# Designs tried in a protein design run: peptides against a protein of PDB entry 5ZK1. Part 5

Target 1, 52 residues: chain A of PDB entry 5ZK1
Amino acid sequence: KREVRLMKNREAARECRRKKKEYVKCLENRVAVLENQNKTLIEELKALKDLY
Target 2, 52 residues: chain A of PDB entry 5ZK1 as posed
Amino acid sequence: KREVRLMKNREAARESRRKKKEYVKCLENRVAVLENQNKTLIEELKALKDLY

## One batch from the design tools (peptide; aimed at target 1 V33)

Design b1_p11_2_s3 (made by RFdiffusion4, then SolubleMPNN; from b1_p11_2 with E3V L7I)
Fold by OpenDDE base, seed 5:
Structure b1_p11_2_s3 (fold): chain B 52 residues (1-52), chain A 11 residues (1-11)
Amino acid sequence: as target 1 above (52 residues)
Amino acid sequence: PLVLEPIPPLP
């Protein structure tokens, strides 16, 4: 009984770490896309303002 | 033309 509980706890801890890593990676990707979009929009707004 | 990538969904 004790060994089965320790095995299940180890599996649950591995899955928790996996889910956390996937969540962080998704947020990092979202931040990178938003930062790139923001830079591009700022550069275009500058280019448009420099024409007028 | 400005091509913005689609924002990835929240998990």
Scores: peptide ipSAE 0.516, ipTM 0.887, DockQ to the pose 0.825
OpenDDE base, seeds 1, 2, 3, 4: peptide ipSAE 0.513, 0.516, 0.512, 0.498; ipTM 0.887, 0.887, 0.886, 0.883

Design b1_p11_2_s4 (made by RFdiffusion4, then SolubleMPNN; from b1_p11_2 with E3V)
Fold by OpenDDE base, seed 5:
Structure b1_p11_2_s4 (fold): chain B 52 residues (1-52), chain A 11 residues (1-11)
Amino acid sequence: as target 1 above (52 residues)
Amino acid sequence: PLVLEPLPPLP
């Protein structure tokens, strides 16, 4: 009984760490896309303001 | 034209 509980806890802890890593990686990718889009929008807005 | 790529879905 004890060994089975320890095995299940170890599996649950591995899965929790995996899910957390996937979530953080998804957020990092969203931030990188938003930062790139924001930079490009600011550059286009500057270029438009410099023409008028 | 600036194409805004869709954000990756939240897991």
Scores: peptide ipSAE 0.344, ipTM 0.852, DockQ to the pose 0.801
OpenDDE base, seeds 1, 2, 3, 4: peptide ipSAE 0.340, 0.338, 0.338, 0.328; ipTM 0.852, 0.850, 0.850, 0.845

Design b1_p11_3 (made by RFdiffusion4; failed a check: too like the target's own chain)
Pose (drawn by RFdiffusion4):
Structure b1_p11_3 (pose): chain A 52 residues (1-52), chain P 11 residues (1-11)
Amino acid sequence: as target 2 above (52 residues)
Amino acid sequence: DTLIEELKALN
């Protein structure tokens, strides 16, 4: 039973790594989105201030 | 898994 005990762990490590890289990619994507949103909001604020 | 799906929904 120990051999399977190690086999399940080996398999689990793969999925764990997959979820880890996928999660990092998700974080980076979120960051790029938040940078674009920030740039757009700042530019609109500049335009509304210039409106006065 | 929930955190990954939440990050995907926010993007």

Design b1_p11_3_s1 (made by RFdiffusion4, then SolubleMPNN; from b1_p11_3, 6 letters changed)
Fold by OpenDDE base, seed 3:
Structure b1_p11_3_s1 (fold): chain B 52 residues (1-52), chain A 11 residues (1-11)
Amino acid sequence: as target 1 above (52 residues)
Amino acid sequence: DEEIEKLKKEI
């Protein structure tokens, strides 16, 4: 009984660490995309303002 | 997924 509980806890801890790593990677990718999009939009808005 | 919602509160 104790060994089965320790095995299940090790499996749950591995799955929790996997999900955390995937979530952080998704956030990092989304931040990088949004920062690049925001930079491009600011540069486009500046170029449009410099024409008028 | 309740584990993901816990992780969102830690970040």
Scores: peptide ipSAE 0.026, ipTM 0.529, DockQ to the pose 0.105
OpenDDE base, seeds 1, 2, 4, 5: peptide ipSAE 0.019, 0.018, 0.018, 0.019; ipTM 0.605, 0.577, 0.598, 0.603

Design b1_p11_3_s2 (made by RFdiffusion4, then SolubleMPNN; from b1_p11_3, 7 letters changed)
Fold by OpenDDE base, seed 3:
Structure b1_p11_3_s2 (fold): chain B 52 residues (1-52), chain A 11 residues (1-11)
Amino acid sequence: as target 1 above (52 residues)
Amino acid sequence: DEEIQRLKKEI
């Protein structure tokens, strides 16, 4: 029936939007962690160079 | 990062 196909399409579209939001959040969290790690490593390398 | 690994399994 047409109504069942439209219901399944709405559910699939909701799930696709959910997965896309989770993917973006995962990338944002990964970028924030890498930026913080990079900053810390640069600061540690600077502190180590300032000792010699 | 355990949160990143959880999110990767849910996608």
Scores: peptide ipSAE 0.029, ipTM 0.570, DockQ to the pose 0.214
OpenDDE base, seeds 1, 2, 4, 5: peptide ipSAE 0.024, 0.024, 0.022, 0.024; ipTM 0.623, 0.632, 0.616, 0.624

Design b1_p11_3_s3 (made by RFdiffusion4, then SolubleMPNN; from b1_p11_3, 4 letters changed)
Fold by OpenDDE base, seed 3:
Structure b1_p11_3_s3 (fold): chain B 52 residues (1-52), chain A 11 residues (1-11)
Amino acid sequence: as target 1 above (52 residues)
Amino acid sequence: DKEIEELKKLI
């Protein structure tokens, strides 16, 4: 009984760490895309303001 | 997803 509980806890802890790593990577990728999009939009808005 | 909401509380 104790060994089966320790095995299940080790599996749950591995899965929790995997999901956390995937979530952080998804956020990092989304931040990088949004920062690049925001930079491009600011540069486009500046170029449009420099025409008027 | 309940596990994603628990992870959001740890970040």
Scores: peptide ipSAE 0.030, ipTM 0.553, DockQ to the pose 0.102
OpenDDE base, seeds 1, 2, 4, 5: peptide ipSAE 0.024, 0.024, 0.022, 0.025; ipTM 0.612, 0.619, 0.544, 0.612

Design b1_p11_3_s4 (made by RFdiffusion4, then SolubleMPNN; from b1_p11_3, 6 letters changed)
Fold by OpenDDE base, seed 3:
Structure b1_p11_3_s4 (fold): chain B 52 residues (1-52), chain A 11 residues (1-11)
Amino acid sequence: as target 1 above (52 residues)
Amino acid sequence: DKEIEKLKKEI
C-alpha cells in the first residue's frame, strides 16, 4: 500500500511539472507575439507621424 | 519592454 501511494505521488508530481512547463511556454510565446505586435504598431505610428 | 519604452519616447 505505501509503495503504490509513493508511485502515484511521483506520477502526479511529474504531471504537475509538465503542465507548469507547458503553461510557462504558452505565456512566453504570447508575450513574444504581443511585444512584436506592439513594436510593429509603434513603428507604424512613427512612420505615420513622420508624414505630417 | 526596454525597446518598446524607447520607441514610445521617440514618438
Scores: peptide ipSAE 0.022, ipTM 0.583, DockQ to the pose 0.036
OpenDDE base, seeds 1, 2, 4, 5: peptide ipSAE 0.022, 0.021, 0.019, 0.022; ipTM 0.588, 0.570, 0.578, 0.583

Design b1_p11_4 (made by RFdiffusion4)
Pose (drawn by RFdiffusion4):
Structure b1_p11_4 (pose): chain A 52 residues (1-52), chain P 11 residues (1-11)
Amino acid sequence: as target 2 above (52 residues)
Amino acid sequence: PLHLTPLPPLP
């Protein structure tokens, strides 16, 4: 039974790594999105201030 | 109106 106990752990480590790399990618993607949103909002604020 | 890309959800 110990052999399977180790097999399931080995299999679980793969999925854990997959979820880890995926999560990091998600974080980076969210960063890029937030950077673009921030640049757009700042540019619009500059345009509205220049409107006065 | 500003068209911003939605922020993706966290898994």

Design b1_p11_4_s1 (made by RFdiffusion4, then SolubleMPNN; from b1_p11_4, 4 letters changed)
Fold by OpenDDE base, seed 2:
Structure b1_p11_4_s1 (fold): chain B 52 residues (1-52), chain A 11 residues (1-11)
Amino acid sequence: as target 1 above (52 residues)
Amino acid sequence: ELVLEPVPPLP
């Protein structure tokens, strides 16, 4: 009984660490895309402002 | 033409 509980706890802890790593990677990818979009929009707004 | 990459969905 004890060893089976320790095995299941180790598996659950591995899965929790995996899910956390995947979540952080998803946020990092979203931040990178939003930063690139923001840069492009700021450059286009500057170019538009420089026409007037 | 202003082309923006699609924003990845939230997890």
Scores: peptide ipSAE 0.518, ipTM 0.894, DockQ to the pose 0.894
OpenDDE base, seeds 1, 3, 4, 5: peptide ipSAE 0.511, 0.506, 0.503, 0.516; ipTM 0.892, 0.892, 0.890, 0.893

Design b1_p11_4_s2 (made by RFdiffusion4, then SolubleMPNN; from b1_p11_4, 4 letters changed)
Fold by OpenDDE base, seed 5:
Structure b1_p11_4_s2 (fold): chain B 52 residues (1-52), chain A 11 residues (1-11)
Amino acid sequence: as target 1 above (52 residues)
Amino acid sequence: ELKLEPIPPLP
């Protein structure tokens, strides 16, 4: 029936948007951690270099 | 003290 196809399409579209949002959030969290680590490592390398 | 957080896994 047409109605069942439209229902399944709406469910699939909701799930696609959910998965995309979760994927983006995971990447944003990974970027934030990597940026913080990189900043900390640069600051430590600078502090170590300023001792010599 | 260097506290590096664990890198989140790739999705």
Scores: peptide ipSAE 0.497, ipTM 0.878, DockQ to the pose 0.836
OpenDDE base, seeds 1, 2, 3, 4: peptide ipSAE 0.478, 0.492, 0.484, 0.473; ipTM 0.875, 0.878, 0.876, 0.873

Design b1_p11_4_s3 (made by RFdiffusion4, then SolubleMPNN; from b1_p11_4, 4 letters changed)
Fold by OpenDDE base, seed 5:
Structure b1_p11_4_s3 (fold): chain B 52 residues (1-52), chain A 11 residues (1-11)
Amino acid sequence: as target 1 above (52 residues)
Amino acid sequence: KLELEPVPPLP
């Protein structure tokens, strides 16, 4: 029936949007951690260089 | 103390 196909399409579209949002959030969290690590490592390398 | 948080895994 056409109605069942439209229902399944709506469910699939909701799930695709959910998965995309979860993927983006995971990447944003990974970027934030890597940026903070990189900043910390650069600050430590500067502090080490300023000792010599 | 260098506290590097663990990088979250790729999805």
Scores: peptide ipSAE 0.505, ipTM 0.879, DockQ to the pose 0.829
OpenDDE base, seeds 1, 2, 3, 4: peptide ipSAE 0.502, 0.503, 0.492, 0.491; ipTM 0.878, 0.878, 0.876, 0.875

Design b1_p11_4_s4 (made by RFdiffusion4, then SolubleMPNN; from b1_p11_4, 4 letters changed)
Fold by OpenDDE base, seed 5:
Structure b1_p11_4_s4 (fold): chain B 52 residues (1-52), chain A 11 residues (1-11)
Amino acid sequence: as target 1 above (52 residues)
Amino acid sequence: ELVLEPIPPLP
């Protein structure tokens, strides 16, 4: 039936949008952690070099 | 003390 196909399409489209949002959120979190680590490591490398 | 957070895994 057409109505069942349209229902399944709406469900699949909701799930696709959910998965995309979760993927982007995971990447944003990974970038934030890596940026913070990189900043911390650069600051410590500067502090270590300034001792010598 | 250097505390680095664990890198979150890829999905």
Scores: peptide ipSAE 0.523, ipTM 0.889, DockQ to the pose 0.831
OpenDDE base, seeds 1, 2, 3, 4: peptide ipSAE 0.516, 0.521, 0.512, 0.505; ipTM 0.888, 0.889, 0.888, 0.886

Design b1_p11_5 (made by RFdiffusion4)
Pose (drawn by RFdiffusion4):
Structure b1_p11_5 (pose): chain A 52 residues (1-52), chain P 11 residues (1-11)
Amino acid sequence: as target 2 above (52 residues)
Amino acid sequence: PPLPPLPPPPP
């Protein structure tokens, strides 16, 4: 039973790594999105201020 | 583009 006990753990480590990398990729994607949103909002604020 | 949903962090 111990052999399977170790087998399930080995399998679980793969999925864990997959979810880790995927999560990092998600965080980076979110950063890029937030950066673009921030540039766009700032530029619009500059345009509205110049409107006065 | 809309901000993508954040999945829960892996253990």

Design b1_p11_5_s1 (made by RFdiffusion4, then SolubleMPNN)
Fold by OpenDDE base, seed 3:
Structure b1_p11_5_s1 (fold): chain B 52 residues (1-52), chain A 11 residues (1-11)
Amino acid sequence: as target 1 above (52 residues)
Amino acid sequence: PPLPPLPPPPP
């Protein structure tokens, strides 16, 4: 009984770390896309403001 | 480009 509980705990801890890493990577990719879109929109707004 | 779908938060 004890060894089976320790094995299941080690498996659950590995899966928790894996899911956290995949979640962070997805957030980093979303942040990079939003930062690039925001930069482009700010540059377009600046160019429009410099014309008038 | 479409944003990647967010996975559900880890429990």
Scores: peptide ipSAE 0.121, ipTM 0.737, DockQ to the pose 0.683
OpenDDE base, seeds 1, 2, 4, 5: peptide ipSAE 0.069, 0.070, 0.069, 0.073; ipTM 0.697, 0.697, 0.692, 0.699

Design b1_p11_5_s2 (made by RFdiffusion4, then SolubleMPNN; from b1_p11_5 with P1M P11E)
Fold by OpenDDE base, seed 4:
Structure b1_p11_5_s2 (fold): chain B 52 residues (1-52), chain A 11 residues (1-11)
Amino acid sequence: as target 1 above (52 residues)
Amino acid sequence: MPLPPLPPPPE
């Protein structure tokens, strides 16, 4: 009985670490896209201000 | 392009 509980805990801990890694990767990708969009919008706003 | 929805936080 104890060994089966330890095995299930190790499996649950592996799955928790996998889900955390996937979530962090999704956040990193979202941050990279938003940072690129913000840079482009700031450059467009500068170019528009330099016309007036 | 719309960003994909964030997965729910890991429990």
Scores: peptide ipSAE 0.106, ipTM 0.724, DockQ to the pose 0.705
OpenDDE base, seeds 1, 2, 3, 5: peptide ipSAE 0.055, 0.060, 0.103, 0.057; ipTM 0.685, 0.697, 0.723, 0.687

Design b1_p11_5_s3 (made by RFdiffusion4, then SolubleMPNN; from b1_p11_5 with P1M)
Fold by OpenDDE base, seed 5:
Structure b1_p11_5_s3 (fold): chain B 52 residues (1-52), chain A 11 residues (1-11)
Amino acid sequence: as target 1 above (52 residues)
Amino acid sequence: MPLPPLPPPPP
């Protein structure tokens, strides 16, 4: 039946949007950690250069 | 610590 195919497509589209949102949140968390690590490494490199 | 691997992209 056409209606059953449309229901399954709507369910698949909801799941795809959920998985995409979870993936983006994982990327955002990874970026925030990498930016903080990069900032710390730059500050450490600056402190080492200011000693010479 | 190495960051955990990214989850596979959604299909």
Scores: peptide ipSAE 0.110, ipTM 0.722, DockQ to the pose 0.648
OpenDDE base, seeds 1, 2, 3, 4: peptide ipSAE 0.103, 0.103, 0.106, 0.109; ipTM 0.719, 0.725, 0.722, 0.723

Design b1_p11_5_s4 (made by RFdiffusion4, then SolubleMPNN; from b1_p11_5 with P1M L3V)
Fold by OpenDDE base, seed 5:
Structure b1_p11_5_s4 (fold): chain B 52 residues (1-52), chain A 11 residues (1-11)
Amino acid sequence: as target 1 above (52 residues)
Amino acid sequence: MPVPPLPPPPP
């Protein structure tokens, strides 16, 4: 009984670490895309304001 | 590039 519980705990801990890594990577990718889009929109807004 | 959806938080 004890060894089976320890095995299941090790498997759950591996899966938790995997899911956390995937979550962080998805957030990093989202931040990079949003920062690029925000930069482009700010540059376009500046160029439009400099025409008036 | 399309913005990726937010994943659900890990449990």
Scores: peptide ipSAE 0.150, ipTM 0.792, DockQ to the pose 0.848
OpenDDE base, seeds 1, 2, 3, 4: peptide ipSAE 0.143, 0.129, 0.136, 0.122; ipTM 0.789, 0.782, 0.786, 0.773

Design b1_p11_6 (made by RFdiffusion4)
Pose (drawn by RFdiffusion4):
Formats: sequence, structure tokens, C-alpha cells
Structure b1_p11_6 (pose): chain A 52 residues (1-52), chain P 11 residues (1-11)
Amino acid sequence: as target 2 above (52 residues)
Amino acid sequence: PLDPLPEFNPD
């Protein structure tokens, strides 16, 4: 039973790594989205201030 | 319109 106990752990480590990398990619993607949103909002604020 | 934040895919 120990052999399977180790097999399931080996299999679980793969999925854990997959979720890890996928999560990092998700975080970077969020960062890029937030950067674009920030630039757009700042530019609109500059335009509205120039409107006065 | 601003882009939405992506969701994590656990599958």
C-alpha cells in the first residue's frame, strides 16, 4: 500500500505544479490588465482637467 | 470600456 501511497503523491505534485504556474500566469495577466486600465484612467483624468 | 480581470483556471 505504500507504493500507491507514493504514486498518488507523485501524481498530485504534477497537478500542483500545473496550478502553480497557471496561477502565476493569471497574476501577470491581472497585472497587465490593471496597468492598461490605470493608463487609460490617468489619461482621461488629464483630458478632463484640461477641459476646464 | 476597461478590460475585466481574468479568472484563474484550476482545471

Design b1_p11_6_s1 (made by RFdiffusion4, then SolubleMPNN; from b1_p11_6, 4 letters changed)
Fold by OpenDDE base, seed 5:
Structure b1_p11_6_s1 (fold): chain B 52 residues (1-52), chain A 11 residues (1-11)
Amino acid sequence: as target 1 above (52 residues)
Amino acid sequence: PLLPLPKFDPT
């Protein structure tokens, strides 16, 4: 009984670390996309303002 | 459990 509980705990801990890594990677990708879009929109708005 | 992120549309 004890060894089975310890095995399940190790598996749950591995899965928790995997899910955390995937969640952080998803956030990092979202931030990178939004930062790039924001930069492009600011540059476009600047270029439009510099025409007038 | 980690909270699911809301859907992200980059377009």
Scores: peptide ipSAE 0.252, ipTM 0.798, DockQ to the pose 0.109
OpenDDE base, seeds 1, 2, 3, 4: peptide ipSAE 0.251, 0.240, 0.235, 0.231; ipTM 0.796, 0.795, 0.791, 0.790

Design b1_p11_6_s2 (made by RFdiffusion4, then SolubleMPNN; from b1_p11_6, 6 letters changed)
Fold by OpenDDE base, seed 5:
Structure b1_p11_6_s2 (fold): chain B 52 residues (1-52), chain A 11 residues (1-11)
Amino acid sequence: as target 1 above (52 residues)
Amino acid sequence: SLPELPKFDPS
């Protein structure tokens, strides 16, 4: 029936949006961690260079 | 449109 197809399409579209949101959140979290680690390493390198 | 992440500046 047409109604069942429309329902399934709406459910699939909701699931696609959910998965996309989760993927982006995971990516943003990974970026934040890497940026923080990189900043720390750069600061440590600067501090080490300033000792000599 | 997805929000753009801020640019990382290591300087």
Scores: peptide ipSAE 0.236, ipTM 0.803, DockQ to the pose 0.038
OpenDDE base, seeds 1, 2, 3, 4: peptide ipSAE 0.233, 0.221, 0.228, 0.219; ipTM 0.791, 0.786, 0.789, 0.786

Design b1_p11_6_s3 (made by RFdiffusion4, then SolubleMPNN; from b1_p11_6, 3 letters changed)
Fold by OpenDDE base, seed 1:
Parts: structure tokens; sequence; C-alpha cells
Structure b1_p11_6_s3 (fold): chain B 52 residues (1-52), chain A 11 residues (1-11)
């Protein structure tokens, strides 16, 4: 009984670490895209303001 | 379990 509980706990801990890594990677990708879009929009707005 | 992030569709 104890060994089976320890095995299941180790499996659950591996899965928790995997899901955390995937979640962080998704956030990092979303931040990188939003930062790039924001930079482009700021540059476009600056170029438009410099014309007038 | 961490909640799944919603799909991110950048336009």
Amino acid sequence: as target 1 above (52 residues)
Amino acid sequence: PLPALPEFNPE
C-alpha cells in the first residue's frame, strides 16, 4: 500500500512539472507576440505623427 | 491542475 502511494505521488509530481512548463511556455510566447505587435503599432503611430 | 490558458489568436 505505501509503495503504490509513493509511485502515484511521483507520477502526479512529474505531470504537474510538465503542465507548469507548458503553461509558462504558452505565456512566454503570448508575451513575445504582444510585445512585437505593441512595438510595431508604436512605430506606425510615430511614423504617422512625423508626417503631420 | 493549472487551468488551461485560453487560445491566443493574435490578429
Scores: peptide ipSAE 0.303, ipTM 0.826, DockQ to the pose 0.078
OpenDDE base, seeds 2, 3, 4, 5: peptide ipSAE 0.290, 0.293, 0.283, 0.290; ipTM 0.821, 0.822, 0.818, 0.824

Design b1_p11_6_s4 (made by RFdiffusion4, then SolubleMPNN; from b1_p11_6 with D3L D11L)
Fold by OpenDDE base, seed 1:
Parts: sequence; structure tokens; C-alpha cells
Structure b1_p11_6_s4 (fold): chain B 52 residues (1-52), chain A 11 residues (1-11)
Amino acid sequence: as target 1 above (52 residues)
Amino acid sequence: PLLPLPEFNPL
């Protein structure tokens, strides 16, 4: 009985770490895309303002 | 369980 509970706990802990890594990677990708888009939009807005 | 992230559609 104890060994089966410890095995299930180890499996649940592996799955928790996997899901956390995937979640962080998704956030990092969203941040990188949004930072690049914001930079491009700011540069475009500056270029348009410098024409007038 | 971690909550799913909302959909992300960059324009």
C-alpha cells in the first residue's frame, strides 16, 4: 500500500513539473511576441510622426 | 492543475 502511494505521488510530481515548464514556455513566447510587436508599432509611429 | 492560458492571437 505505501509503495503504490509513493509511486503515484512521483508520477503526479513529474506531470506537475512538465505542465509548469509548458506554461512558462507559453508565457515566454507571448512576452517575446508582444515585446517585438510593441517595438515595431512604436518605431512605425515614430517614423510617421517624423514625416510631419 | 494549472489553468489554461487564454487564447493568444497576435495580430
Scores: peptide ipSAE 0.279, ipTM 0.807, DockQ to the pose 0.125
OpenDDE base, seeds 2, 3, 4, 5: peptide ipSAE 0.269, 0.263, 0.255, 0.274; ipTM 0.802, 0.799, 0.794, 0.805

Design b1_p11_7 (made by RFdiffusion4)
Pose (drawn by RFdiffusion4):
Structure b1_p11_7 (pose): chain A 52 residues (1-52), chain P 11 residues (1-11)
Amino acid sequence: as target 2 above (52 residues)
Amino acid sequence: PLSLTPLPPLP
């Protein structure tokens, strides 16, 4: 039974790594989206201020 | 109106 106990752990470590990488990638993607949104909002604020 | 890309959800 210990052999399977170790097998399931080995299998679980793969999925854990997959979710880890995937999560990092998700975080970087979110960072890039937030950077683009921020640049667009700032530019619009500049345009509205120049409107006065 | 500004068009912004939606922020993706966290897994």

Design b1_p11_7_s1 (made by RFdiffusion4, then SolubleMPNN; from b1_p11_7, 4 letters changed; failed a check: a repeat of another design)
Amino acid sequence: ELVLEPVPPLP

Design b1_p11_7_s2 (made by RFdiffusion4, then SolubleMPNN; from b1_p11_7, 3 letters changed)
Fold by OpenDDE base, seed 5:
Structure b1_p11_7_s2 (fold): chain B 52 residues (1-52), chain A 11 residues (1-11)
Amino acid sequence: as target 1 above (52 residues)
Amino acid sequence: PLVLEPVPPLP
């Protein structure tokens, strides 16, 4: 009984760490895309303001 | 033309 509980706990801890890593990676990708979009929009807004 | 990449969904 004890060994089975320790095995299940190790599996649950591995899965928790995996899910956390996937969550962070998803947020990092979202931030990188939003930062690139924001940069591009700011550069275009500057170029438009410099024409008028 | 400005091409913005689609923002990935929240997890």
Scores: peptide ipSAE 0.501, ipTM 0.889, DockQ to the pose 0.864
OpenDDE base, seeds 1, 2, 3, 4: peptide ipSAE 0.497, 0.499, 0.492, 0.488; ipTM 0.890, 0.889, 0.889, 0.887

Design b1_p11_7_s3 (made by RFdiffusion4, then SolubleMPNN; from b1_p11_7, 3 letters changed)
Fold by OpenDDE base, seed 5:
Structure b1_p11_7_s3 (fold): chain B 52 residues (1-52), chain A 11 residues (1-11)
Amino acid sequence: as target 1 above (52 residues)
Amino acid sequence: ELVLEPLPPLP
């Protein structure tokens, strides 16, 4: 039936949008962690170089 | 102390 196909399409489209949002949020979290780690490592390397 | 947090896994 057409109505069942349209229902399944709406469900699949909701799931696709959910998965995309979760993937983007995961990447944003990874970037934030890497940026913070990189900043800290650069600051520690500067402090270590300034001792010698 | 530099603690490198593990990266969140890809979904």
Scores: peptide ipSAE 0.348, ipTM 0.852, DockQ to the pose 0.786
OpenDDE base, seeds 1, 2, 3, 4: peptide ipSAE 0.343, 0.340, 0.336, 0.328; ipTM 0.850, 0.847, 0.848, 0.844

Design b1_p11_7_s4 (made by RFdiffusion4, then SolubleMPNN; from b1_p11_7, 4 letters changed; failed a check: a repeat of another design)
Amino acid sequence: ELVLEPIPPLP

Design b1_p11_8 (made by RFdiffusion4)
Pose (drawn by RFdiffusion4):
Structure b1_p11_8 (pose): chain A 52 residues (1-52), chain P 11 residues (1-11)
Amino acid sequence: as target 2 above (52 residues)
Amino acid sequence: SVLHLEPLPPL
């Protein structure tokens, strides 16, 4: 039973790594989105301030 | 002005 106990752990480590890389990718994607949103909002604020 | 911002993907 120990052999399977180790087999399931080996399999679980693969999925764990997959979820880890996927998660980092998600974080980086969220960062890029937030950067674009921030640039757009700042530019609009500049345009509204120049409107006065 | 109407701003179209991209939604954040879920964590």

Design b1_p11_8_s1 (made by RFdiffusion4, then SolubleMPNN; from b1_p11_8, 3 letters changed)
Fold by OpenDDE base, seed 1:
Structure b1_p11_8_s1 (fold): chain B 52 residues (1-52), chain A 11 residues (1-11)
Amino acid sequence: as target 1 above (52 residues)
Amino acid sequence: MKLVLEPLPPL
């Protein structure tokens, strides 16, 4: 009984670390997309201000 | 130019 509980806990801890790594990677990708969009919008706003 | 914003990755 004890060893089976320790095995299940190790498996749950591996899965928790995997899900956390996937979530962080998703956030990093979302930040990179938002930073690129923000940069493009700032460059377009600058180009529009330089015309008027 | 139409600004095409890339779709955000799902959470």
Scores: peptide ipSAE 0.130, ipTM 0.732, DockQ to the pose 0.778
OpenDDE base, seeds 2, 3, 4, 5: peptide ipSAE 0.092, 0.086, 0.078, 0.094; ipTM 0.679, 0.673, 0.662, 0.683

Design b1_p11_8_s2 (made by RFdiffusion4, then SolubleMPNN; from b1_p11_8, 3 letters changed)
Fold by OpenDDE base, seed 2:
Structure b1_p11_8_s2 (fold): chain B 52 residues (1-52), chain A 11 residues (1-11)
Amino acid sequence: as target 1 above (52 residues)
Amino acid sequence: MKLELEPLPPL
């Protein structure tokens, strides 16, 4: 009985770490895309202001 | 619970 509970806890802990890693990777990707989009929009706004 | 993040804003 104790060993089965310890095995299930180890499996649940592995799955929790996997899900956390996938979530962080998704956030890191979204941040990188948003930072690039923001940089491009600032450069475009600067180029438009330099025309007037 | 799957955390679905909202789509990125369009360019």
Scores: peptide ipSAE 0.116, ipTM 0.707, DockQ to the pose 0.073
OpenDDE base, seeds 1, 3, 4, 5: peptide ipSAE 0.091, 0.108, 0.086, 0.115; ipTM 0.690, 0.694, 0.682, 0.708

Design b1_p11_8_s3 (made by RFdiffusion4, then SolubleMPNN; from b1_p11_8, 3 letters changed)
Fold by OpenDDE base, seed 2:
Structure b1_p11_8_s3 (fold): chain B 52 residues (1-52), chain A 11 residues (1-11)
Amino acid sequence: as target 1 above (52 residues)
Amino acid sequence: MKLDLEPLPPL
């Protein structure tokens, strides 16, 4: 009985770490896209201001 | 549990 509980706890802890890593990677990808979009919008706004 | 992140803002 004790060994089966320890095995299930180790499996649950591995799955929790996997899900956390996938979530962080999704946030990192989203930040990279938003940073690129923000840079492009700032460059476009600068180009528009330099015309007036 | 899929974490449905909100869509990226439109360009």
Scores: peptide ipSAE 0.117, ipTM 0.719, DockQ to the pose 0.074
OpenDDE base, seeds 1, 3, 4, 5: peptide ipSAE 0.105, 0.105, 0.042, 0.064; ipTM 0.717, 0.718, 0.602, 0.665

Design b1_p11_8_s4 (made by RFdiffusion4, then SolubleMPNN; from b1_p11_8, 3 letters changed)
Fold by OpenDDE base, seed 1:
Parts: C-alpha cells; structure tokens; sequence
Structure b1_p11_8_s4 (fold): chain B 52 residues (1-52), chain A 11 residues (1-11)
C-alpha cells in the first residue's frame, strides 16, 4: 500500500512539472509576441507623428 | 490585425 501511494505521488509530481513547463513556455512566447507588436506599433506611431 | 495568441494552458 505505501509503495503504490509513493508511485502515484511521483507520477502526479512529474505531471505538475510538465504542465508548469508548458505554461511558462506559452507565457514566454506570448511576452515575445506582445513585445514585438508593441515595438512595431510604437515605431509606426512615431513615423506617423514625424510626417505632421 | 487579429492577435492570435495561443490561450494559456490550464495549470
């Protein structure tokens, strides 16, 4: 009985670490896309202001 | 410009 509980806990801990790693990777990709878009929009807004 | 940001997976 104890060994089966320890095995299930190790499996749950592996799955928790996998999900956390996937979440962080998606967050990092989202940040990189948003930073690039924000930079582009700021550059476009500057170029439009420099024409007037 | 549709921001197709992948939805964050559930923790």
Amino acid sequence: as target 1 above (52 residues)
Amino acid sequence: MELELEPLPPL
Scores: peptide ipSAE 0.276, ipTM 0.793, DockQ to the pose 0.224
OpenDDE base, seeds 2, 3, 4, 5: peptide ipSAE 0.260, 0.254, 0.263, 0.259; ipTM 0.797, 0.781, 0.784, 0.788

